# Designs tried in a protein design run: peptides against a protein of PDB entry 3C2G. Part 52

Target 1, 209 residues: chain A of PDB entry 3C2G
Amino acid sequence: IRTFDLLGLLLHDSDAIDGFVRSDGVGAITTVVQYPNNDLIRAGCKLLLQVSDAKALAKTPLENILPFLLRLIEIHPDDEVIYSGTGFLSNVVAHKQHVKDIAIRSNAIFLLHTIISKYPRLDELTDAPKRNRVCEIICNCLRTLNNFLMMWIPTPNGETKTAGPNEKQQVCKFIEIDILKKLMSCLSCEGMDTPGLLELRSTILRSFI

## One batch from the design tools (peptide; made by RFdiffusion4, then SolubleMPNN)

Design b2_p14_7_s1 (from b2_p14_7 with H9R Y12F S13T)
Fold by OpenDDE base, seed 5:
Structure b2_p14_7_s1 (fold): chain B 209 residues (1-209), chain A 14 residues (1-14)
Amino acid sequence: as target 1 above (209 residues)
Amino acid sequence: SLTEEPLKRYPFTL
């Protein structure tokens, strides 16, 4: 059984994925992606993305894993790594307050802005696969931001956490015209989750009104 | 063709 076949089977079985994550599979992947091999890094980050919805991740210590992954996606030049890493980040912080707190302490908000800022406008990308991948990265970043912003939106019946002054300042960078144009350009990309992007836009805008 | 398995998106629970 080739490692790829086992991974393929894992990807289609939620219990197998959950079992892998419970067995410190995320820690194992993060160990593998520490090697200076781009193929391993790409494959490992893709696997992280594929297991990023696992229920067992709510019980997985991410204090050492998440800062490492954030550093990887900050420095790695490969869009596939950035895509997978930002995708993983967006999912792993979803509904996990502790993970959001780790990410925020690890300067994730600023990093998300940096990642979006490094990419050209989508209208400058003539290659459709490249354009779509860049759009997905931007969407992953904005989704991650949305997951943070949702903590600070007043709910009718709950004490809202307030963003710290540094977090507020970092969030304010996402209303820059360049960032907003990139978000809007993603709405025009075929195959994008337009409803989801509109929700993200609405959340971002509501956080500043 | 690497079938890009769709990103397992957590549903936004509003």
Scores: peptide ipSAE 0.060, ipTM 0.585, DockQ to the pose 0.091
Fold by OpenDDE base, seed 1:
Structure b2_p14_7_s1 (fold): chain B 209 residues (1-209), chain A 14 residues (1-14)
Amino acid sequence: as target 1 above (209 residues)
Amino acid sequence: SLTEEPLKRYPFTL
């Protein structure tokens, strides 16, 4: 716990973060969060979120790390762990095709739907901090989904990756009325990525045309 | 208060 807090305090600049990632710091964190201590898991996932923007992550092998993190955010009951883990996922798949491919092979699309589905409606959450955290988790999931869907949109050059039939079926679950209501509720939350949620809405619509 | 560094919203991959 205190070690991750200390590392988080030292990792305040981009060069220190990039140095930590180059030294297999992400692998070190993922090793430590395998211990059955929720405070340690929370602190480790928060540190993963803090380093999730490092340029060195483009050169880091994530084949063993990403499937582990996906399983952690699937089963862990703590919203802070899910927030940090989905935030990390959303950032590492951005501009990194090989990371998107690892995540998709690890059933990330279905997992994102599962995470969104387990939360109550935002209008049922009276506690504003909890409501905001749930909204941020949903936004992280939806941002990650958008980054996947963009791979299957035709480019001006006519080259398009085709989503497989399983991926198409998993994407179809995001047009469920419950998911759409949660998306719309997130658009009304202050401080949310409203442009990103609107882009996702556009991307979903284009994926079904 | 450790200011939660806002999740550097990586722009959507265009």
Scores: peptide ipSAE 0.029, ipTM 0.592, DockQ to the pose 0.069
Fold by OpenDDE base, seed 4:
Structure b2_p14_7_s1 (fold): chain B 209 residues (1-209), chain A 14 residues (1-14)
Amino acid sequence: as target 1 above (209 residues)
Amino acid sequence: SLTEEPLKRYPFTL
């Protein structure tokens, strides 16, 4: 716990974050969060989120790390673990096709749907901190989905990956009325990027037209 | 309160 808090305090500098990631810091965190301690798991996932935009992650093999994190998010009913883990996932899949492919093979699309489906509607949440955290989780899931959908949009250069039949079926679950209502409720949350959520909505809807 | 650095929103460059 204190070690991850200390690392989180030291990792305010981008070069320090890149140094940590180059030294297999992400692998070290994933090793530590294998211990059955909820506070350690929360602290480790929070540290993963803090380093998730590091330039050095673009050179880090994620073949063992990403499936492990997806499994951790699947089995832990903890909003802080889910928030940090989906935030990490959304950032690491933003730029790298290979990382997107690992996540998809590891059933990430279905997991994202499962996460969004398990949370109540935001209008049913009376506690503002809880409501905001749930909104952030839903937004992290939908942003991750958008990063996957972008692989299947035709580029001007004519190189399009085609989604497989399983991926298409999993993506089709995101047009469920309950998921669309949850996305729309996130547009009313304070401090959310409404333009970015509207663009995300447009990308999701265009992937089904 | 650890300042949660906002997740860097990578611009959706279409």
Scores: peptide ipSAE 0.026, ipTM 0.584, DockQ to the pose 0.068
Fold by OpenDDE base, seed 3:
Structure b2_p14_7_s1 (fold): chain B 209 residues (1-209), chain A 14 residues (1-14)
Amino acid sequence: as target 1 above (209 residues)
Amino acid sequence: SLTEEPLKRYPFTL
C-alpha cells in the first residue's frame, strides 16, 4: 500500500481528515512536495486540495506553508498541480483575514493574474476535459481574488480596509478585456459554479466604481 | 476504485 493510498483511504473519514490536519499533516505534505518528483508533487497537491476544507485548518499556522505553495504554483508546468494549489489557496483564504494578509504579502494578486494570463483563450481549446480544467483553474484564481476584493469594499458597518497602492495597481490588471472574456467563457463550462462566477463579476465591477 | 469524494470548496467570502 503506497503511503498516499493509505492517506487516500483516510479522506473518506472526516474525523480522520481533521486528525491528520491537527497532527501537522499539511506541513508533512509540504515537506514531501519539496522532493523533485512530479508524481509526488501532483499527489501531494491533490491531497492538500482534498483536506482544504478541514475545520482544523482554522488553527493551522500557514506563514511558512502558503508562500511555499505560491512559489510552487508559479513555476510548476502541470495543470493538475496548478488546479490543486489554486483550489487550496481559494479555500484557505476564505473567512481567514490573516491568511489573506499572508497571501497578499507573498505577491498572490500578481501571481493569480500571471496564472490566468498564461492559458490560451477557451475558444482555442477544442478538447473538453482540457478546457474544463483550464476553466476550473481560472475560477479558482478569480474566487481567490474575489475573497481579497471583498475585504476592500466599504460595508455599511464601517470596515474601511483600503488596498495599498501596489495592490490597487495589481487589481486593476483584472479589468483587462482578455481577463473579463475568460471569466465570461467560464460561465459556459460544465461543472462550474455559475452563481459564484456571477458574484465575482459583480464584485469586480463594484471594486472599480 | 476509491470513490473520490467530491472536492469540497468553501463559498465566497461575502
Scores: peptide ipSAE 0.057, ipTM 0.576, DockQ to the pose 0.100

Design b2_p14_7_s2 (from b2_p14_7, 4 letters changed)
Fold by OpenDDE base, seed 5:
Structure b2_p14_7_s2 (fold): chain B 209 residues (1-209), chain A 14 residues (1-14)
Amino acid sequence: as target 1 above (209 residues)
Amino acid sequence: SLSEEPLKRYPFTL
């Protein structure tokens, strides 16, 4: 706990964060969060989120790390862990294509749908901090999905990768009216990146039009 | 046009 708080204080600049990641800091955190201690898991996942945009992550082997994290956010009941883990996921899949491929092979698309589906409608959440946290989680999931979908959107000048049949089927679930309503409800949350959410909506819809 | 750049929400500008 205190160690991760200290690391979070030390990791206040991009060079320190990049240095930590280059030193297998992500592997170290993932080793620590394997212990059945919720405070440790929460602190570790928060630290993962804080380092999740590190340039060094593009050079980090995530083949063992990412499936573990996906399993953690699948089963863990704590919204703070889910927030941090989905936030981390959304950023790391942005670094390299092979990371996206690892995530997809690890059933990430289905997991993202499962995570969004488990939360109530935001209008049912009277506690503003909780509502905002749930909205953040949904946004992290949809951002992660967006980073996958962008691979399959035809570009004017590029060979578009084709999603496999399983991936296509899993992506189709995000056009469910419940998912779209949850996305729309996030647009009404205070402190949300409304332009980003609108872009996510556009990407999701364009994947099927 | 949607940005071809991957969406990142947590840049190091904390």
Scores: peptide ipSAE 0.040, ipTM 0.623, DockQ to the pose 0.360
Fold by OpenDDE base, seed 4:
Structure b2_p14_7_s2 (fold): chain B 209 residues (1-209), chain A 14 residues (1-14)
Amino acid sequence: as target 1 above (209 residues)
Amino acid sequence: SLSEEPLKRYPFTL
């Protein structure tokens, strides 16, 4: 716990974060969070989130790390673990095709749907901090999905990958009326990027046309 | 309260 807090205090500049990631810092965190301590798991996942935009992650092998994190999010019904883990996932899959492929093979699309489906509607949440955290989790899940969908949209200058039949079936679950209502409720949350959520909605809907 | 560094939303570059 104190070690991750100390690392979080030292990792305020991009060069220190890149140095940590180049030194297998992500692998070190994933080793430490294997211990069955909820506070340690929360602190480790928060640190993963803090380094998730590091340029050095583009050179880090994630073949063992990403499946482990997806399994951690699946088995821990903890909003802080889910928030940090889905935030990390959304950032690492943004720019790298190989990382997207690892996540998809590790059932990430189905997991994202499962996460969104388990949360109540935002209008049923009276506690503003809880409501905002749930909104952020839903947005992290949908942003991760958008990063996957973008692989299958034809670009003028790029090789378009085709989604497999399993991926298509998993993506089809995101047009369920309850999922769409949860996306729409996030547009009313304070401090959310409403233009970005509208673009995300458009990308999701266009993937079914 | 540790300032939650805002997740740098990578712009959805279309």
Scores: peptide ipSAE 0.027, ipTM 0.598, DockQ to the pose 0.068
Fold by OpenDDE base, seed 2:
Structure b2_p14_7_s2 (fold): chain B 209 residues (1-209), chain A 14 residues (1-14)
Amino acid sequence: as target 1 above (209 residues)
Amino acid sequence: SLSEEPLKRYPFTL
């Protein structure tokens, strides 16, 4: 715990973050969060989120890290772990095709749907901190989905990847009325990336037209 | 107050 707090204090500098990632810091954190200690897991996943925008992550092998993190956020009951893990996932897949491919092969699309589905509607949450955290998790999941969907939108040059039949079927679950209601509820939360959620809505619509 | 908030850089792929 204290080590992650110290690292978190040092990681306010972008070059320090990049240096940590270049030194296999992400691998070190993922090793530590394998211990059955919830405080350690929470602190480690928070640190992963803090380094998730590092430029060095584009050169980091994530083939073992991403499947592990996906399994962690599938099974872990703590919303703070889910928040940090989905936030990390959304950032590491951004602009990194090989990372998107690893995540998709690791059943990430289905997992994102499962995570969104397990949370109640935001209008059923009376506790404002809990409601905001759930909204942030849903936004992280939907942002990750947007980053996947963008691969299958035709470029002006006519080059596009085609989603496989399984990926298409998994993406189709995000047009379920429950998921759409959760997306719309997130647009009503203060401090959310409303422009980004509107972009996702546009991306979803373009993926089905 | 050191904003403990992680740099909420959530890049969308444009």
Scores: peptide ipSAE 0.034, ipTM 0.612, DockQ to the pose 0.069
Fold by OpenDDE base, seed 3:
Structure b2_p14_7_s2 (fold): chain B 209 residues (1-209), chain A 14 residues (1-14)
Amino acid sequence: as target 1 above (209 residues)
Amino acid sequence: SLSEEPLKRYPFTL
């Protein structure tokens, strides 16, 4: 706890964050969150989220970290852990093809669907803080999916990666009416990335056409 | 209260 509080004070300094990441700080957090302590797991995943925009992450090997984080957010019951973990995932896969490839090989597409599916409809959530947190998690999942789909959309320049048959089948689950309703409900939540969710809707439509 | 710096969400990959 005290070590994460000290690191939390350093999070106001971008050079301190970058120095922490360059010193294998993400590996250190990943080691700490392996202990069966929910307070440590919550604090560690929050710290991962807070450093997820660090420039030094472009040079950090994520081959062991991402599969571990994906397993954690699959099984952990705490919405704060899921929020932090999906937020971290959405940021690290952005603009990094090798990180997308690691995540996809680690069954991330199916996991994103599982996470969205486990939550009730937003209209069934009367508690506004809980509803907003669930919406943020769904948005983090859908943003991550968009970053995957964009690499398979034909560009005019002819360099198109093709999704494998398994990836195509997993992507097809996101056109389920329940998932589409959850996407549409997130567009009505305050503080959501509405432009990004509209882009995702366009990306989904272009991927199935 | 650690002021949660707002999650700097990276833009979508265009």
Scores: peptide ipSAE 0.034, ipTM 0.580, DockQ to the pose 0.078

Design b2_p14_7_s3 (from b2_p14_7, 6 letters changed)
Fold by OpenDDE base, seed 2:
Structure b2_p14_7_s3 (fold): chain B 209 residues (1-209), chain A 14 residues (1-14)
Amino acid sequence: as target 1 above (209 residues)
Amino acid sequence: PLEEEPLKRFPHTL
């Protein structure tokens, strides 16, 4: 707890964050969050989120980190862990194609659908902080999905990767009426990335039309 | 405390 709070205070600029990541700081966090302490796991996942934009992550091997984080999110029903972990995932898969491939092979698409499906509708949440956190989680999941779908959209000037049959089947679950309703509910939340959610909607439509 | 919003990284146009 105290160590991650101290690191979060020191990591106030992009160069400090990049220096931490270059020093295997992400590997250090993932080692520490293996201990069965919920406050430690929350603090570690929050620190992962804070460094998730670092330029050095594009050069960091994530082959062991991503499968571990996906498993952590799968087994911990903690909104703060899920928020931080899905936020981290959304940012790191934006860096490089190989990172997207690691996440997909690690069942990320199915996990994202499972997360969104487990949360109630936002209109059923009376507590505003809880509703906002759930909305943020859904948006992190959907942003991650957008980053995957963009790989399979034909570009006029490039070789398009084709989604495998399993990936296609998993992606098709995101056009379920429940998922679409949750997406639309997130568009109505204050402070949300409405442009990014509209881009996802466009990406989904282009992937199925 | 401003929860540092996760930097909204849109897909880099490769």
Scores: peptide ipSAE 0.038, ipTM 0.606, DockQ to the pose 0.105
Fold by OpenDDE base, seed 5:
Structure b2_p14_7_s3 (fold): chain B 209 residues (1-209), chain A 14 residues (1-14)
Amino acid sequence: as target 1 above (209 residues)
Amino acid sequence: PLEEEPLKRFPHTL
């Protein structure tokens, strides 16, 4: 905890964060969060989220780190861990083709569906902080999906990867009525990026047309 | 080509 608070001073300096990531800081965090301590796991995943936009992550080997984080997000009961982990995932796959490929091979598309599916409907959540956190998790999952779908959209230069049959089948699960209702409920949450959620809805719908 | 800056929803500067 105190060590992660000291590392919180890095957040004010992008070069310090980049230096931390270049020094295998992400690997160090993932080693630390393997200990069965929920406070340590929560603090470590929060720190991962805080460095998730670092430029040095494009040069970091994530082949061992990303499957571990996906497994942690799959099994961990704490919404703060899920929030931080899905947030990290959404940022780290953004514009990083090799990271997208690692995540997809590690069953990330199915996991994102599983995470959204495990949460109750937002209309059943009377506690506003809990409802907002669930909205943010759903938004992180859907943003991660959007970053995958963008790989399969034709670019003007004709370099389009095609989704495999398994990936297509996994993506088709996001048009389930319960997933669509959860997305629509997130559009009604105050302080949410409504334009970004509408873009995401448009990208999902266009991927099936 | 403008390298489309990654859609960073969690900037470290905030």
Scores: peptide ipSAE 0.316, ipTM 0.781, DockQ to the pose 0.284
Fold by OpenDDE base, seed 1:
Structure b2_p14_7_s3 (fold): chain B 209 residues (1-209), chain A 14 residues (1-14)
Amino acid sequence: as target 1 above (209 residues)
Amino acid sequence: PLEEEPLKRFPHTL
């Protein structure tokens, strides 16, 4: 725990973060969070979030790490773990096509829907810290989905990847009325990435036209 | 052409 807090305090420098990632620091964290200690898991996932934008991650093999993280955020009951894990996922898939492909093969699209679906409506959450954390988790899931959907938008040269029939079916679940209500509730929360949520809404609409 | 860049969040500098 204190070791991850110390690493987090030292990892404000981009070269230090890149050095940690090049030294298989992400693999080391994922090994440590396999122990059945919730405080350790929380601290490790927070550290993953802190390094999630590192340039060195583009050269890191994530084939074993990403499926493990997806399983962790599927089953773990702690919102702080889900927040950190979905935040890491959203960043690591950005600008990294091979990482998107690993995540999609690991059923990430369906998992994002499952995570959003398990949370109550934001209007049922009277505790403002809890409501904000749930909203941030939903935003992380939706940002990750946007980063997937963008692969299937035609480029100006007319080239596009085609989503498979399973991916299309999984994406169709995000137009369910419950998911749309949660998206709309997140747009009304202060301090949320409202531009990113509006972009997702536009990307979803374009994916069904 | 809006080359929509993939959304990033959580910069290490925060």
Scores: peptide ipSAE 0.307, ipTM 0.787, DockQ to the pose 0.370
Fold by OpenDDE base, seed 4:
Structure b2_p14_7_s3 (fold): chain B 209 residues (1-209), chain A 14 residues (1-14)
Amino acid sequence: as target 1 above (209 residues)
Amino acid sequence: PLEEEPLKRFPHTL
């Protein structure tokens, strides 16, 4: 706990963050969050979120780390862990094709759908902090999905990867009316990036049209 | 087609 808080205070500088990641800092955090202590798990996942956009993560082997994190966010009941873990996932798959491939092989697409499906409708949440946190988790999941979908969008100058039949079937679950309603309800949350959510909606819908 | 940059919400604040 205090060590992760201190690390969080030291990790305001991009070079310090990259230094931590180059020193296997992500592996060290994932080792610590294997202990059955919810405070350590919460603090460790928050620190993962804080380093999740580090440039050094492009050179970090994530083959053991990412499946572990996916299993953690599948089973852990704490929204703060889910928020941090889905936030980390969304950033770490951005611009990193090999990381996207690890996540997809680890059933990440289906997991994202499962996470969104487990949360109630935002209109049923009377507590504004809880409602906003649930909205942020849904947005983290949908942003992660968007980052996967971008691999299968034709670029003018590149060989487009084709989604496999299993990936296509898993992606098709996100056109369910309940998922679309949850995305639309996030547009009414205070402090949300409404333009970014509209872009996300557009990319998701374009993947099915 | 605009090269849609992957969505990042947690940039490091420099």
Scores: peptide ipSAE 0.272, ipTM 0.765, DockQ to the pose 0.312

Design b2_p14_7_s4 (from b2_p14_7 with T3S H9R S13T)
Fold by OpenDDE base, seed 3:
Structure b2_p14_7_s4 (fold): chain B 209 residues (1-209), chain A 14 residues (1-14)
Amino acid sequence: as target 1 above (209 residues)
Amino acid sequence: SLSEEPLKRYPYTL
């Protein structure tokens, strides 16, 4: 049984996933994906995605892991790596405010814009599997952005954080017409998080009122 | 095929 096959079997048990994460399994994966092998990088990022909803991640230190993953998804050419990495990022920033702060300090807002901008319009993609994967990546980026924007919206009962001037300038790039067109195109894709994309649209509008 | 479980969304901690 290959170590990856054993890890694949553990992914069907939520207690086994939590045990893996508590044993620094995320740190172990990030060590493996530093090896210059695209098959290992793809498999490691997929495993990160599969454990990214683990309850134990709320207590995992991500100060060294998250900046490394952001650099990987910035430079890696494989859509499967980008999909897995942006999916992981979206889930982990939902756990704790300190994880959002690490991501923002690591230039995550600008990176999300860069990732969305590098892909063609969905109407230019004739291959359905490629179009769907690109749509999923854009949705992961936009969901991550929504998690950031929500902390800066005034609530009647919450401590309102204020975005810094750099963060405000980076957020303003997401109201570009090409980004808004990509958001609207993702709403028409089957199996996408239509409620989450509609929430993001509402959050963007509220952030600029 | 490991069914990719849909990305679980944690509730927004405001």
Scores: peptide ipSAE 0.029, ipTM 0.620, DockQ to the pose 0.092
Fold by OpenDDE base, seed 2:
Structure b2_p14_7_s4 (fold): chain B 209 residues (1-209), chain A 14 residues (1-14)
Amino acid sequence: as target 1 above (209 residues)
Amino acid sequence: SLSEEPLKRYPYTL
């Protein structure tokens, strides 16, 4: 806990964050969060989120880290861990095809659906901090999904990856009425990336047309 | 209040 707080204070600029990542800082955090201490796991996942935009992550091997993180956010009951983990995932897959491929092979699409599905509707949450955190988690999941879907949209230059039949089936789960209602509820939350969620809606529609 | 640094949202992969 104290070590992650100290690191969070030192990692206030992009160069410090990049230096930490280049020094296998992500691997170090993932080693520490294997200890069955919820406060340590929460602090470690928060630090992962803070470094998730580092340029050095494009050169970091994530083959062991991503499957571990996906398993953690699948099973961990703490919304703060889920928030940080899904936030990390959304950022690390952005603009990184090899990272997207690792995540997809690690059943990330299905996991994103599972995470969204486990939360109640936002209108059923009376506690505003809890409602906002759940909304942020759903937004992180949907942003990650958008980053996957964009790989399968035809570009004018004709090189399109085709989603496999399993990936297509998993993507089809996101047009379920419950998921669509949760997406619409997130669009109504203050402080959400409404433009990004509208872009996702457009991407989903284009993926099924 | 630790200002939760907003998720440094990368733009979508175009």
Scores: peptide ipSAE 0.032, ipTM 0.616, DockQ to the pose 0.091
Fold by OpenDDE base, seed 4:
Structure b2_p14_7_s4 (fold): chain B 209 residues (1-209), chain A 14 residues (1-14)
Amino acid sequence: as target 1 above (209 residues)
Amino acid sequence: SLSEEPLKRYPYTL
């Protein structure tokens, strides 16, 4: 616990974060969060979120790390673990086709739907901190989905990857009325990236046309 | 409270 808090206090510098990632720091965190301690798992996932934008992650193999994190998010009911883990996922799949492919093969699209589905509507949450955290989780899931959908949009050069039949079926679940209502509720939350959520809405609609 | 570092959003550049 204190070690991850100390690392989180030391990792305010981008070069220090890149140094940690180059030294297999992400692998070290994933090893430590295998212990059945909820405080350790929370602290480890928070540290993953803090390093999730590191430039060195573009050179880090994630073949073993990413499936493990996805499984951790799947089995943990903890909002702080889910927030940090979905935040990490959303950042590491950005601009990294290989990482997108690992996440998709690891059933990430279905997991994102499952995460959004398990939370109540934001209007049913009376506690403002809880409501904001749930909104952030939904936004992280939807931003990750946008990053996946964008790779199936035709480029100006006519090159497009085709989504497989399983991926298409998993994406179709995001047009469920309850998912769409949760997306719309996030657009009304203060401090949310409304432009990014509107882009996602446009990307989802274009993926079904 | 450790200030939650804001999630850096990377726009997908087409």
Scores: peptide ipSAE 0.028, ipTM 0.602, DockQ to the pose 0.089
Fold by OpenDDE base, seed 5:
Structure b2_p14_7_s4 (fold): chain B 209 residues (1-209), chain A 14 residues (1-14)
Amino acid sequence: as target 1 above (209 residues)
Amino acid sequence: SLSEEPLKRYPYTL
């Protein structure tokens, strides 16, 4: 716990973050969060989130890390872990195509739907901190989805990667009325990435039209 | 409380 807090304090510098990631710091954290200690898992996932924007992640092998993190996010009951883990996922899949491919092969699209589906409507959450955290989780999931969907949108002058039949089926779940309502509710939350959510909405629409 | 840095959004690079 204190070690991750200390690392979190030291990792406010971008070069320090990049140095940590180059030194397999992400692998070290993922090793530590394998222990059945919720405080350790929470602290470790928070640290993952804090380093998730490191340029060095584009060169980090994530083949063993991402499937583990996805499984953790799938099963862990703590919203702070889910927030940190989905935040990490959203940032790391933005770096390179191979990271997106690892995540997709690890059923990330289905997991994102599962995570969004497990939360109540934001209008049912009276506690503002809880509502905001749930909104942030949904936003992280949707941002991650956007990063996947963008691969399959036709660009002028390029061969578009086609989504496989399984990926298409999984993406189709995001047009469910419940998911769309949750997306719309996130647009009403203060401090959310409204531009990003609007872009996702546009991306979803373009993926189904 | 460590202030959570806002998640940086990276553009999709094709």
Scores: peptide ipSAE 0.029, ipTM 0.610, DockQ to the pose 0.079

